# Ledger of designs, part 24: peptides against a protein of PDB entry 7K3S

Target 1, 60 residues: chain A of PDB entry 7K3S
Amino acid sequence: MEELSGKPLSYAEKEKLKEKLAFLKKEYSRTLARLQRAKRAEKAKNSKKAIEDGVPQPEA

## One batch from the design tools (peptide; made by RFdiffusion4, then SolubleMPNN)

Design b2_p14_7_s1 (from b2_p14_7 with E6L A8K E10K)
Fold by OpenDDE base, seed 3:
Structure b2_p14_7_s1 (fold): chain B 60 residues (1-60), chain A 14 residues (1-14)
Amino acid sequence: as target 1 above (60 residues)
Amino acid sequence: EEEEALEKVKEYLE
């Protein structure tokens, strides 16, 4: 493990790193929400196919 | 501003 023996981050560099981490957390949460929505949509499509095989949808 | 922050993260991870 290379010790990240980088120079101690300045206060400004630490605040910038916190901002970057906040952004990455936001993008992670956005991606996770998309994934969860996709999984729900897939489950809903599979459940709708199981219901359509049993109920003739009235043509609109 | 968010895009510039991301680019500077990439540069720090390279």
Scores: peptide ipSAE 0.115, ipTM 0.712, DockQ to the pose 0.252
Fold by OpenDDE base, seed 2:
Structure b2_p14_7_s1 (fold): chain B 60 residues (1-60), chain A 14 residues (1-14)
Amino acid sequence: as target 1 above (60 residues)
Amino acid sequence: EEEEALEKVKEYLE
């Protein structure tokens, strides 16, 4: 058995770490959703530019 | 295993 090189965590410390972990998972999911939204917005901008560059300007 | 994972989380959150 590898001796865990630390003092045993109290029940209160374990619960506090579980709360911190749940918060970090929530912030990770929020950040990932922002990145996915940014990537979709970039694709939508590139598709609009490709349509505008493909319309021949009417010669004046 | 759960205790080792909690110690690792402690090291990154202190």
Scores: peptide ipSAE 0.166, ipTM 0.756, DockQ to the pose 0.100
Fold by OpenDDE base, seed 5:
Structure b2_p14_7_s1 (fold): chain B 60 residues (1-60), chain A 14 residues (1-14)
Amino acid sequence: as target 1 above (60 residues)
Amino acid sequence: EEEEALEKVKEYLE
């Protein structure tokens, strides 16, 4: 067991790292939610085209 | 193990 003789992180340094990790997790979740919304919007556009191509406009 | 992981995260985030 090599004692990683790194200076013990202060309480303030540990809290700063936790804040950085929380920020990264938040931005990841935000990006994932955008991706999921984009995929849903693409499916909704494809379904609208299928309805518009399937309704013969009545010639009046 | 947790302290080593925190040091690697420190080096990556500096």
Scores: peptide ipSAE 0.161, ipTM 0.752, DockQ to the pose 0.091
Fold by OpenDDE base, seed 4:
Structure b2_p14_7_s1 (fold): chain B 60 residues (1-60), chain A 14 residues (1-14)
Amino acid sequence: as target 1 above (60 residues)
Amino acid sequence: EEEEALEKVKEYLE
């Protein structure tokens, strides 16, 4: 185990790292939710197109 | 404030 020979972080440095970590977790969760929504929307479009291509549209 | 927080995280990961 390499001793993390870093000087003990001050209370202020620890709070600043907690704020940075909370921000990164928030942005990660926001990006993941957007990606999951986009993936669901693509599947819904592909399923709707597969149904529309399999049903003869009534000629108007 | 958010951009400065991200820049300081990049500097720590380099």
Scores: peptide ipSAE 0.093, ipTM 0.700, DockQ to the pose 0.199

Design b2_p14_7_s2 (from b2_p14_7, 4 letters changed)
Fold by OpenDDE base, seed 5:
Structure b2_p14_7_s2 (fold): chain B 60 residues (1-60), chain A 14 residues (1-14)
Amino acid sequence: as target 1 above (60 residues)
Amino acid sequence: EEEEALKKVEEYLK
């Protein structure tokens, strides 16, 4: 196991990595919210088709 | 899994 005995990161390097982490967390959350919305929209489309195929329009 | 990896990185940066 090579100890990654890298030089201790400077305060500025740590802050830059925290900013990158915050950006990645934001993009992950945005992508997850889009995926969840897409899954909900698919279920809502499938439920609308089931209602339209199951209602006999009354002939008037 | 991704949230746990993000937590480990956050702990390393403290």
Scores: peptide ipSAE 0.172, ipTM 0.757, DockQ to the pose 0.064
Fold by OpenDDE base, seed 2:
Structure b2_p14_7_s2 (fold): chain B 60 residues (1-60), chain A 14 residues (1-14)
Amino acid sequence: as target 1 above (60 residues)
Amino acid sequence: EEEEALKKVEEYLK
């Protein structure tokens, strides 16, 4: 039996950690969605500038 | 395994 190095967590401590993990996953997903939106907005900005400068859009 | 995963989460949340 591997002695699990440390005091056993109570049921209440486990539930509190599960709640923290769920919050962290939600914030991660929110941050990822913001990054994806920023990347799309940057692409759209660069596309508008390329049209204004008369430069042929690189076929993506 | 579940307890080790919970400990890792606790360490990252300190």
Scores: peptide ipSAE 0.175, ipTM 0.751, DockQ to the pose 0.103
Fold by OpenDDE base, seed 1:
Structure b2_p14_7_s2 (fold): chain B 60 residues (1-60), chain A 14 residues (1-14)
Amino acid sequence: as target 1 above (60 residues)
Amino acid sequence: EEEEALKKVEEYLK
């Protein structure tokens, strides 16, 4: 018989874990938005440099 | 299912 060896989490423990999960989701979304912004900025920088260096941009 | 998800979050937060 697999003893349900997980002590039932109290209501307060569940609410604290929900708060921690909400915090982690917020930090994830913030990090993702930063990464996406950095990638767009890098593409814009490389495009400007390729025009300045006379390198033919790959036509999309 | 919710309890297993909460346990995984607890382990990740140790």
Scores: peptide ipSAE 0.170, ipTM 0.749, DockQ to the pose 0.101
Fold by OpenDDE base, seed 4:
Structure b2_p14_7_s2 (fold): chain B 60 residues (1-60), chain A 14 residues (1-14)
Amino acid sequence: as target 1 above (60 residues)
Amino acid sequence: EEEEALKKVEEYLK
């Protein structure tokens, strides 16, 4: 059982870790928003294709 | 689980 008795982080080290955590949370939220947009775009493409395949093309 | 882990880290860094 390695004692994670690492030296108590200084105030400055804690603040630097808070900044890194805030940055990571921001990048996570940005990535999640991209994923959600991609999933919505995929559903919209699939619905459009289902309409195009289900509507008889007007014979010209 | 992930949100609780993040909350514990925030409390440790407080």
Scores: peptide ipSAE 0.169, ipTM 0.749, DockQ to the pose 0.061

Design b2_p14_7_s4 (from b2_p14_7, 5 letters changed)
Fold by OpenDDE base, seed 3:
Structure b2_p14_7_s4 (fold): chain B 60 residues (1-60), chain A 14 residues (1-14)
Amino acid sequence: as target 1 above (60 residues)
Amino acid sequence: EEKEALEKVKKYLE
């Protein structure tokens, strides 16, 4: 492991890293929300198939 | 190298 014993990060670099971290957290949260939505949609599709086998949906 | 790393980060934040 190369120690990141690089020069002490400037204030500007620290702020840029904070901004990067905030962005990555946002993208993580967005991805997690998509995954959770996909899982809910899959469960809803599987549940709808189980209901359609028992109740003729009136054609709209 | 460090400036180039910051420019790469900037490109993802724009």
Scores: peptide ipSAE 0.163, ipTM 0.721, DockQ to the pose 0.138
Fold by OpenDDE base, seed 4:
Structure b2_p14_7_s4 (fold): chain B 60 residues (1-60), chain A 14 residues (1-14)
Amino acid sequence: as target 1 above (60 residues)
Amino acid sequence: EEKEALEKVKKYLE
């Protein structure tokens, strides 16, 4: 383990690091939720198209 | 002071 030979972070530096980690965790969770929603929407479109391609559309 | 604290935090996130 390389000893983090850096001066101990001040209280203010630790709080700023915690705020950045909380922000990154929030943006990661938001992006993951969007990706999961997009993947579900693509599966729903592909399932609708597979049903529509298997049912002869009534000619108008 | 706020810029030096930002530079130190960048060094720990790289």
Scores: peptide ipSAE 0.167, ipTM 0.736, DockQ to the pose 0.272
Fold by OpenDDE base, seed 5:
Structure b2_p14_7_s4 (fold): chain B 60 residues (1-60), chain A 14 residues (1-14)
Amino acid sequence: as target 1 above (60 residues)
Amino acid sequence: EEKEALEKVKKYLE
């Protein structure tokens, strides 16, 4: 285990890393929520088509 | 490899 003898990140550099990680987590969560919503919408469209094809409109 | 990855991250963090 070579000690990463890099200069210790300043407090400001550590906070900037935390902000970038928080941003990436937020964008990931947003994308995941969009994907889940899209999958639900697709299921809802397929269920509506199954109901519309199964109801004979009464000729009146 | 971890040193190069951290230096790349540092360069994108400036």
Scores: peptide ipSAE 0.146, ipTM 0.690, DockQ to the pose 0.077
Fold by OpenDDE base, seed 1:
Structure b2_p14_7_s4 (fold): chain B 60 residues (1-60), chain A 14 residues (1-14)
Amino acid sequence: as target 1 above (60 residues)
Amino acid sequence: EEKEALEKVKKYLE
């Protein structure tokens, strides 16, 4: 088994990893917020359909 | 497991 004595990451490599991790966390949070908003919008549409199916259209 | 995750990310950093 080759000892992957992985060369210690340089300071620059560690900072680049932190930046990529921060970006991925931001995109995850954005996606989660979008999903939560979509789920709330779906519930609001279902509530509107339940009201509209119960209102007889006024005859003109 | 953390070392393998760091090596995978390193391969996408080159």
Scores: peptide ipSAE 0.153, ipTM 0.705, DockQ to the pose 0.084

Design b2_p14_8_s1 (from b2_p14_8, 4 letters changed)
Fold by OpenDDE base, seed 4:
Structure b2_p14_8_s1 (fold): chain B 60 residues (1-60), chain A 14 residues (1-14)
Amino acid sequence: as target 1 above (60 residues)
Amino acid sequence: EEEKALEEVKKYLE
């Protein structure tokens, strides 16, 4: 078991690391929510097009 | 500030 012989991070270094992790987690969650919304919107468009292609459009 | 934090994290992921 290699001792992580890294000097103990100062209080200020730990707080800076927590801020970076909180920011990264926020951007990840935001990107994931956008991706999930885009995927749902694409499925809804494809389902609407499949219904429209299966129903004879009333001739105007 | 946020952009500098992302650049510093990217440097450790390369």
Scores: peptide ipSAE 0.086, ipTM 0.691, DockQ to the pose 0.178
Fold by OpenDDE base, seed 3:
Structure b2_p14_8_s1 (fold): chain B 60 residues (1-60), chain A 14 residues (1-14)
Amino acid sequence: as target 1 above (60 residues)
Amino acid sequence: EEEKALEEVKKYLE
C-alpha cells in the first residue's frame, strides 16, 4: 500500500475537498433519485399493462 | 461554480 504521504492538505485544500465532496454527494443523490424514478416508472408501466388487459379504457 | 468544481474533481480522477 503506497502511503498517500501527500503533503498535509492546507485548511484551504481541505475546505475545497469538502466542497467537491458535497457536490459529488449532490450529483450522486440526483442520479440515485433518477434511477429510483426510472425503476418506479418501469414498474408502473408493467402494472398498467396488467390493468389495461382487464379493463377497456373508455375512449376520451 | 459547480461546473468548475466538477472539472477540478475530474482532473484528479484521471
Scores: peptide ipSAE 0.104, ipTM 0.702, DockQ to the pose 0.227
Fold by OpenDDE base, seed 2:
Structure b2_p14_8_s1 (fold): chain B 60 residues (1-60), chain A 14 residues (1-14)
Amino acid sequence: as target 1 above (60 residues)
Amino acid sequence: EEEKALEEVKKYLE
């Protein structure tokens, strides 16, 4: 039997760690959604600039 | 296995 090199966690400690993990997963998902939104916004800015650079300015 | 995973998480969350 590998002696688990730690004191056995109480039920209350296990539940607290599960809560911390659920919070961390939520913050990870929020951060990922922000990054995906930023990438989409950058692509939309680059596509608008490509349209503006492709319209010949009317010669005055 | 679950207990080992909880101990590993404990090291980063304390």
Scores: peptide ipSAE 0.160, ipTM 0.747, DockQ to the pose 0.097
Fold by OpenDDE base, seed 5:
Structure b2_p14_8_s1 (fold): chain B 60 residues (1-60), chain A 14 residues (1-14)
Amino acid sequence: as target 1 above (60 residues)
Amino acid sequence: EEEKALEEVKKYLE
């Protein structure tokens, strides 16, 4: 086990790392939510086309 | 590997 001979991160450096990780987690969650919404919207568009092609508009 | 990751992180913390 090579001792990580690197200077221990200061409290401030550790907090800055936690902030960066929190930001990345937030952006990941936002992107995932956007992707899930896009997939739902695509399914909803495909279902609307299937209904519109299946309803003969009554000639009045 | 962890040491290199910590050094890369330090480089982006300056």
Scores: peptide ipSAE 0.144, ipTM 0.714, DockQ to the pose 0.081

Design b2_p14_8_s2 (from b2_p14_8, 5 letters changed)
Fold by OpenDDE base, seed 5:
Structure b2_p14_8_s2 (fold): chain B 60 residues (1-60), chain A 14 residues (1-14)
Amino acid sequence: as target 1 above (60 residues)
Amino acid sequence: EEEEALKKVLEYLK
């Protein structure tokens, strides 16, 4: 394994790594929010179906 | 040396 030559990363390299980390955190948060929204939407659909099956439509 | 370090960081970030 080539030792990543232990030269301290330049300021610019550190900023690029921070930008990549910020991007990954943003994409993670977006994916998590989508998953949470999907789970809420599934529960809402199941609750709506349970109400619709439980209300006898009055015969007109 | 700085150019090779930048290339390695750019490769890791791809």
Scores: peptide ipSAE 0.140, ipTM 0.716, DockQ to the pose 0.186
Fold by OpenDDE base, seed 1:
Formats: structure tokens, sequence, C-alpha cells
Structure b2_p14_8_s2 (fold): chain B 60 residues (1-60), chain A 14 residues (1-14)
């Protein structure tokens, strides 16, 4: 009789674990979206600078 | 083993 080494997680403990994992998944998704937005913004900034350096300023 | 891993994660997340 292998003693199943450990008291089974209660229903409340399992639900609390699911809640915490859902929160971590949400924070991961938010952080990933922020990183992807930052990378797109950096590329857009570099593209805008390349256009401004190529347009002769109209003489006033 | 899986149940002990879940307990350790639950404890780390307290």
Amino acid sequence: as target 1 above (60 residues)
Amino acid sequence: EEEEALKKVLEYLK
C-alpha cells in the first residue's frame, strides 16, 4: 500500500491555485502585449527619423 | 508527485 505521500489538495486550495494561475496568465499576456507595442514603437520612431532626414526643410 | 508540485506552487503563491 504505497501511502499517497501528501494530503489531497482541498477543493478551496485547487480553486485558489486556478485563480492565481489565471492572474499570472493575464499579467504575462499584458507584459507580452507591452513588449510587442514597445518594439513596434521603436521601429516606427526609426522609420520617421529616416523620412525627416530625407525631406529638405522648406526655406522660410 | 503532481499533487506535491501543486502544493509547492500554492505555497510559493501565498
Scores: peptide ipSAE 0.146, ipTM 0.725, DockQ to the pose 0.094
Fold by OpenDDE base, seed 4:
Structure b2_p14_8_s2 (fold): chain B 60 residues (1-60), chain A 14 residues (1-14)
Amino acid sequence: as target 1 above (60 residues)
Amino acid sequence: EEEEALKKVLEYLK
């Protein structure tokens, strides 16, 4: 067992680390949700364009 | 404040 020779973090240092990890997790989840929404929107646009290119546009 | 707190964590992990 390598003794993690780091001084034990104080209670205040542990709470500050938990807050920072919670913030990072929140920003990661927000960015991932935006990316997934963008990817779904792009697929929906490409599917609409493929249908429109396969249907003869009514000449006005 | 939160962004500066993240920069300090990233410096501590280097």
Scores: peptide ipSAE 0.083, ipTM 0.675, DockQ to the pose 0.202
Fold by OpenDDE base, seed 3:
Structure b2_p14_8_s2 (fold): chain B 60 residues (1-60), chain A 14 residues (1-14)
Amino acid sequence: as target 1 above (60 residues)
Amino acid sequence: EEEEALKKVLEYLK
């Protein structure tokens, strides 16, 4: 088990790492929200097709 | 700037 005994990060390096982890978490959350939206949209499209096959659309 | 900062850490963690 190689101890990642890297030099102790300075306070400035820790804050910079914290900022980057916050950014990465934000991008992860954005990507997850997009994925969840896509899955909901796909489910909504599949449900809409199932309803449209059962209801004669009134021709306008 | 945040993306460039992220790139610099990913480079430092390699």
Scores: peptide ipSAE 0.103, ipTM 0.692, DockQ to the pose 0.237

Design b2_p14_8_s3 (from b2_p14_8 with E6L E7K A8K)
Fold by OpenDDE base, seed 3:
Structure b2_p14_8_s3 (fold): chain B 60 residues (1-60), chain A 14 residues (1-14)
Amino acid sequence: as target 1 above (60 residues)
Amino acid sequence: EEEEALKKVKEYLE
């Protein structure tokens, strides 16, 4: 394990790292929400195909 | 400065 013998992070560098971490967490959450929505949409499409084969939808 | 901060975040997460 290379000791991260980098100079001790300044207060400003630590705050910048916290900001970038918050941004990454936000982008992760956004991506996860998109993935979950896509999986739900796929499941809904597969379920609609299974219902359409069994029930004549009344034409509106 | 943003790129260096991202590099340090990457190095800290590895």
Scores: peptide ipSAE 0.150, ipTM 0.723, DockQ to the pose 0.164
Fold by OpenDDE base, seed 1:
Structure b2_p14_8_s3 (fold): chain B 60 residues (1-60), chain A 14 residues (1-14)
Amino acid sequence: as target 1 above (60 residues)
Amino acid sequence: EEEEALKKVKEYLE
């Protein structure tokens, strides 16, 4: 096992890394929620179009 | 590979 010849990360560097990881996890969760919402909206549009194609317009 | 990953982490922390 080659010695990890890298200077150990300071306490401040480790906390900054944890903050950046927390930010990235938040942005990932936001993006995933947006994708899931878009997929639900697409299914709802397809269901609404199937209902509208089956309702005869009332004659005026 | 781990040394390059640690280098990229340092550059990302600056």
Scores: peptide ipSAE 0.148, ipTM 0.696, DockQ to the pose 0.079
Fold by OpenDDE base, seed 5:
Structure b2_p14_8_s3 (fold): chain B 60 residues (1-60), chain A 14 residues (1-14)
Amino acid sequence: as target 1 above (60 residues)
Amino acid sequence: EEEEALKKVKEYLE
């Protein structure tokens, strides 16, 4: 185990890393929510087509 | 390998 002989990150550098990680987690969660919404919308479109093709409009 | 990765992260964060 080579000790990472790098200068210890300053408090400010550690906080900057935490902010970037928080941003990445937020963007990931936003993208995941969009993907889940898109999948739900696709299922809802497919169910509407199945209802529209299955209802004979009464000729009146 | 981890030291070079941390160095690249540091340079990307400047």
Scores: peptide ipSAE 0.137, ipTM 0.690, DockQ to the pose 0.077
Fold by OpenDDE base, seed 4:
Order: structure tokens, then sequence, then C-alpha cells
Structure b2_p14_8_s3 (fold): chain B 60 residues (1-60), chain A 14 residues (1-14)
């Protein structure tokens, strides 16, 4: 049993760390959602371009 | 190890 020789975090310190961790998790999830949206938008652009290159443009 | 990690996280978040 390594004595965890650190002063035990006060209740207030633990709550402050939980709040900061919750904030960080929120910013991570927000960034991940943006990345996933960007990746979906890129795939949609590439599929649209493949359709436009494969469909003969209607001669006007 | 976990307490040293918590101490470092404190120092980075203050």
Amino acid sequence: as target 1 above (60 residues)
Amino acid sequence: EEEEALKKVKEYLE
C-alpha cells in the first residue's frame, strides 16, 4: 500500500476539479461534433461532384 | 501515481 502521501483534496477542491473536467468534456464533444460535421460535408461534396461528372450536362 | 497526476492537473488548471 503506497501511502498516497499527498494531502487529501478538500471537498471544495474536488468539486472545482469536477467542474473543470465537465467543461473540458463539453469542449471535446463540441469539437468532435464539428469534425464529424465537416467530414460528412466533405463526403457530400465529393458525391455531388461524382454525380455531376457522371451525368451528361443537359445540352441547352 | 494518481495523486501526482491530480497535483499536476491542479497546477495546469490554476
Scores: peptide ipSAE 0.145, ipTM 0.710, DockQ to the pose 0.088

Design b2_p14_8_s4 (from b2_p14_8, 5 letters changed)
Fold by OpenDDE base, seed 1:
Structure b2_p14_8_s4 (fold): chain B 60 residues (1-60), chain A 14 residues (1-14)
Amino acid sequence: as target 1 above (60 residues)
Amino acid sequence: EEEEALKKVEEYLK
């Protein structure tokens, strides 16, 4: 018989874990938005440099 | 299912 060896989490423990999960989701979304912004900025920088260096941009 | 998800979050937060 697999003893349900997980002590039932109290209501307060569940609410604290929900708060921690909400915090982690917020930090994830913030990090993702930063990464996406950095990638767009890098593409814009490389495009400007390729025009300045006379390198033919790959036509999309 | 919710309890297993909460346990995984607890382990990740140790």
Scores: peptide ipSAE 0.170, ipTM 0.749, DockQ to the pose 0.101
Fold by OpenDDE base, seed 2:
Structure b2_p14_8_s4 (fold): chain B 60 residues (1-60), chain A 14 residues (1-14)
Amino acid sequence: as target 1 above (60 residues)
Amino acid sequence: EEEEALKKVEEYLK
């Protein structure tokens, strides 16, 4: 039996950690969605500038 | 395994 190095967590401590993990996953997903939106907005900005400068859009 | 995963989460949340 591997002695699990440390005091056993109570049921209440486990539930509190599960709640923290769920919050962290939600914030991660929110941050990822913001990054994806920023990347799309940057692409759209660069596309508008390329049209204004008369430069042929690189076929993506 | 579940307890080790919970400990890792606790360490990252300190």
Scores: peptide ipSAE 0.175, ipTM 0.751, DockQ to the pose 0.103
Fold by OpenDDE base, seed 5:
Structure b2_p14_8_s4 (fold): chain B 60 residues (1-60), chain A 14 residues (1-14)
Amino acid sequence: as target 1 above (60 residues)
Amino acid sequence: EEEEALKKVEEYLK
């Protein structure tokens, strides 16, 4: 196991990595919210088709 | 899994 005995990161390097982490967390959350919305929209489309195929329009 | 990896990185940066 090579100890990654890298030089201790400077305060500025740590802050830059925290900013990158915050950006990645934001993009992950945005992508997850889009995926969840897409899954909900698919279920809502499938439920609308089931209602339209199951209602006999009354002939008037 | 991704949230746990993000937590480990956050702990390393403290």
Scores: peptide ipSAE 0.172, ipTM 0.757, DockQ to the pose 0.064
Fold by OpenDDE base, seed 4:
Structure b2_p14_8_s4 (fold): chain B 60 residues (1-60), chain A 14 residues (1-14)
Amino acid sequence: as target 1 above (60 residues)
Amino acid sequence: EEEEALKKVEEYLK
């Protein structure tokens, strides 16, 4: 059982870790928003294709 | 689980 008795982080080290955590949370939220947009775009493409395949093309 | 882990880290860094 390695004692994670690492030296108590200084105030400055804690603040630097808070900044890194805030940055990571921001990048996570940005990535999640991209994923959600991609999933919505995929559903919209699939619905459009289902309409195009289900509507008889007007014979010209 | 992930949100609780993040909350514990925030409390440790407080």
Scores: peptide ipSAE 0.169, ipTM 0.749, DockQ to the pose 0.061

## One batch from the design tools (peptide; made by RFdiffusion4, then SolubleMPNN)

Design b2_p15_1_s1
Fold by OpenDDE base, seed 4:
Structure b2_p15_1_s1 (fold): chain B 60 residues (1-60), chain A 15 residues (1-15)
Amino acid sequence: as target 1 above (60 residues)
Amino acid sequence: EEKEEEERLREELAE
């Protein structure tokens, strides 16, 4: 087993990694919100088309 | 401030 005997991260390196992690979590949440908005817009587009085509969409 | 920190962090993640 290769000991991951990496030198213990300094306080400054740990804070920098926390900032990077906070940034990545923010970008993830923003991307997820965009994806959820896109899926809702697609459902609304499909519902409008299904009403126009006379096909009853199942109520979710 | 928050946007300039986001930009610096984005540049540092691209390196």
Scores: peptide ipSAE 0.127, ipTM 0.744, DockQ to the pose 0.015
Fold by OpenDDE base, seed 3:
Structure b2_p15_1_s1 (fold): chain B 60 residues (1-60), chain A 15 residues (1-15)
Amino acid sequence: as target 1 above (60 residues)
Amino acid sequence: EEKEEEERLREELAE
């Protein structure tokens, strides 16, 4: 186990790290939601195009 | 307010 032999973080430093972690989790969740919306929108575009072009969609 | 806090936190993570 690497002993994190760093000086014990102050209360203020711990709260600041919690805030940074909360921010990073928020941005991660926002990015993941954007990616999931993009994938759904791409699938919906491909489905509409396959219906328009008369091409059978590969069954999943 | 929330946007300025997000900007400060982004700047501080880039340092």
Scores: peptide ipSAE 0.127, ipTM 0.743, DockQ to the pose 0.016
Fold by OpenDDE base, seed 5:
Structure b2_p15_1_s1 (fold): chain B 60 residues (1-60), chain A 15 residues (1-15)
Amino acid sequence: as target 1 above (60 residues)
Amino acid sequence: EEKEEEERLREELAE
């Protein structure tokens, strides 16, 4: 059994990993917010078109 | 500051 005694991460390595994780979480949240905005905008366009075309909106 | 840190972290994640 090779001991995966991974040397305990130094304080500096731990802080660096926290910074990377914080960055990735920020970029994920930004991308998710863009996706959610795009989906809402698409739904709003489809709803406007359905009103204009006289099609009864599907009840939510 | 925050943009330069974001860029450095992005470059370091791309290696």
Scores: peptide ipSAE 0.131, ipTM 0.747, DockQ to the pose 0.015
Fold by OpenDDE base, seed 2:
Structure b2_p15_1_s1 (fold): chain B 60 residues (1-60), chain A 15 residues (1-15)
Amino acid sequence: as target 1 above (60 residues)
Amino acid sequence: EEKEEEERLREELAE
C-alpha cells in the first residue's frame, strides 16, 4: 500500500480545493435539476401517449 | 463567468 504520506496541504492548496469542491457541487446541482426536469418531461410524455393509446392510467 | 471559472480550474489541475 503506497502510504499517502502527502505533505500537509498549504493554506493556498486548501482554499483551491474548497473552490474546486464548490464548483463541482454547483455543476452537480445544475445537472441534477436538468435530469429531474427531463424525467418529469418523459413521465408527462408517456402519460400523454397512454391517454392517446386508450390505456387506462394507473391511479397515482 | 461560470465557463471561465471551469477553464481556470482545468488549467490549474493540469499543473
Scores: peptide ipSAE 0.140, ipTM 0.754, DockQ to the pose 0.014

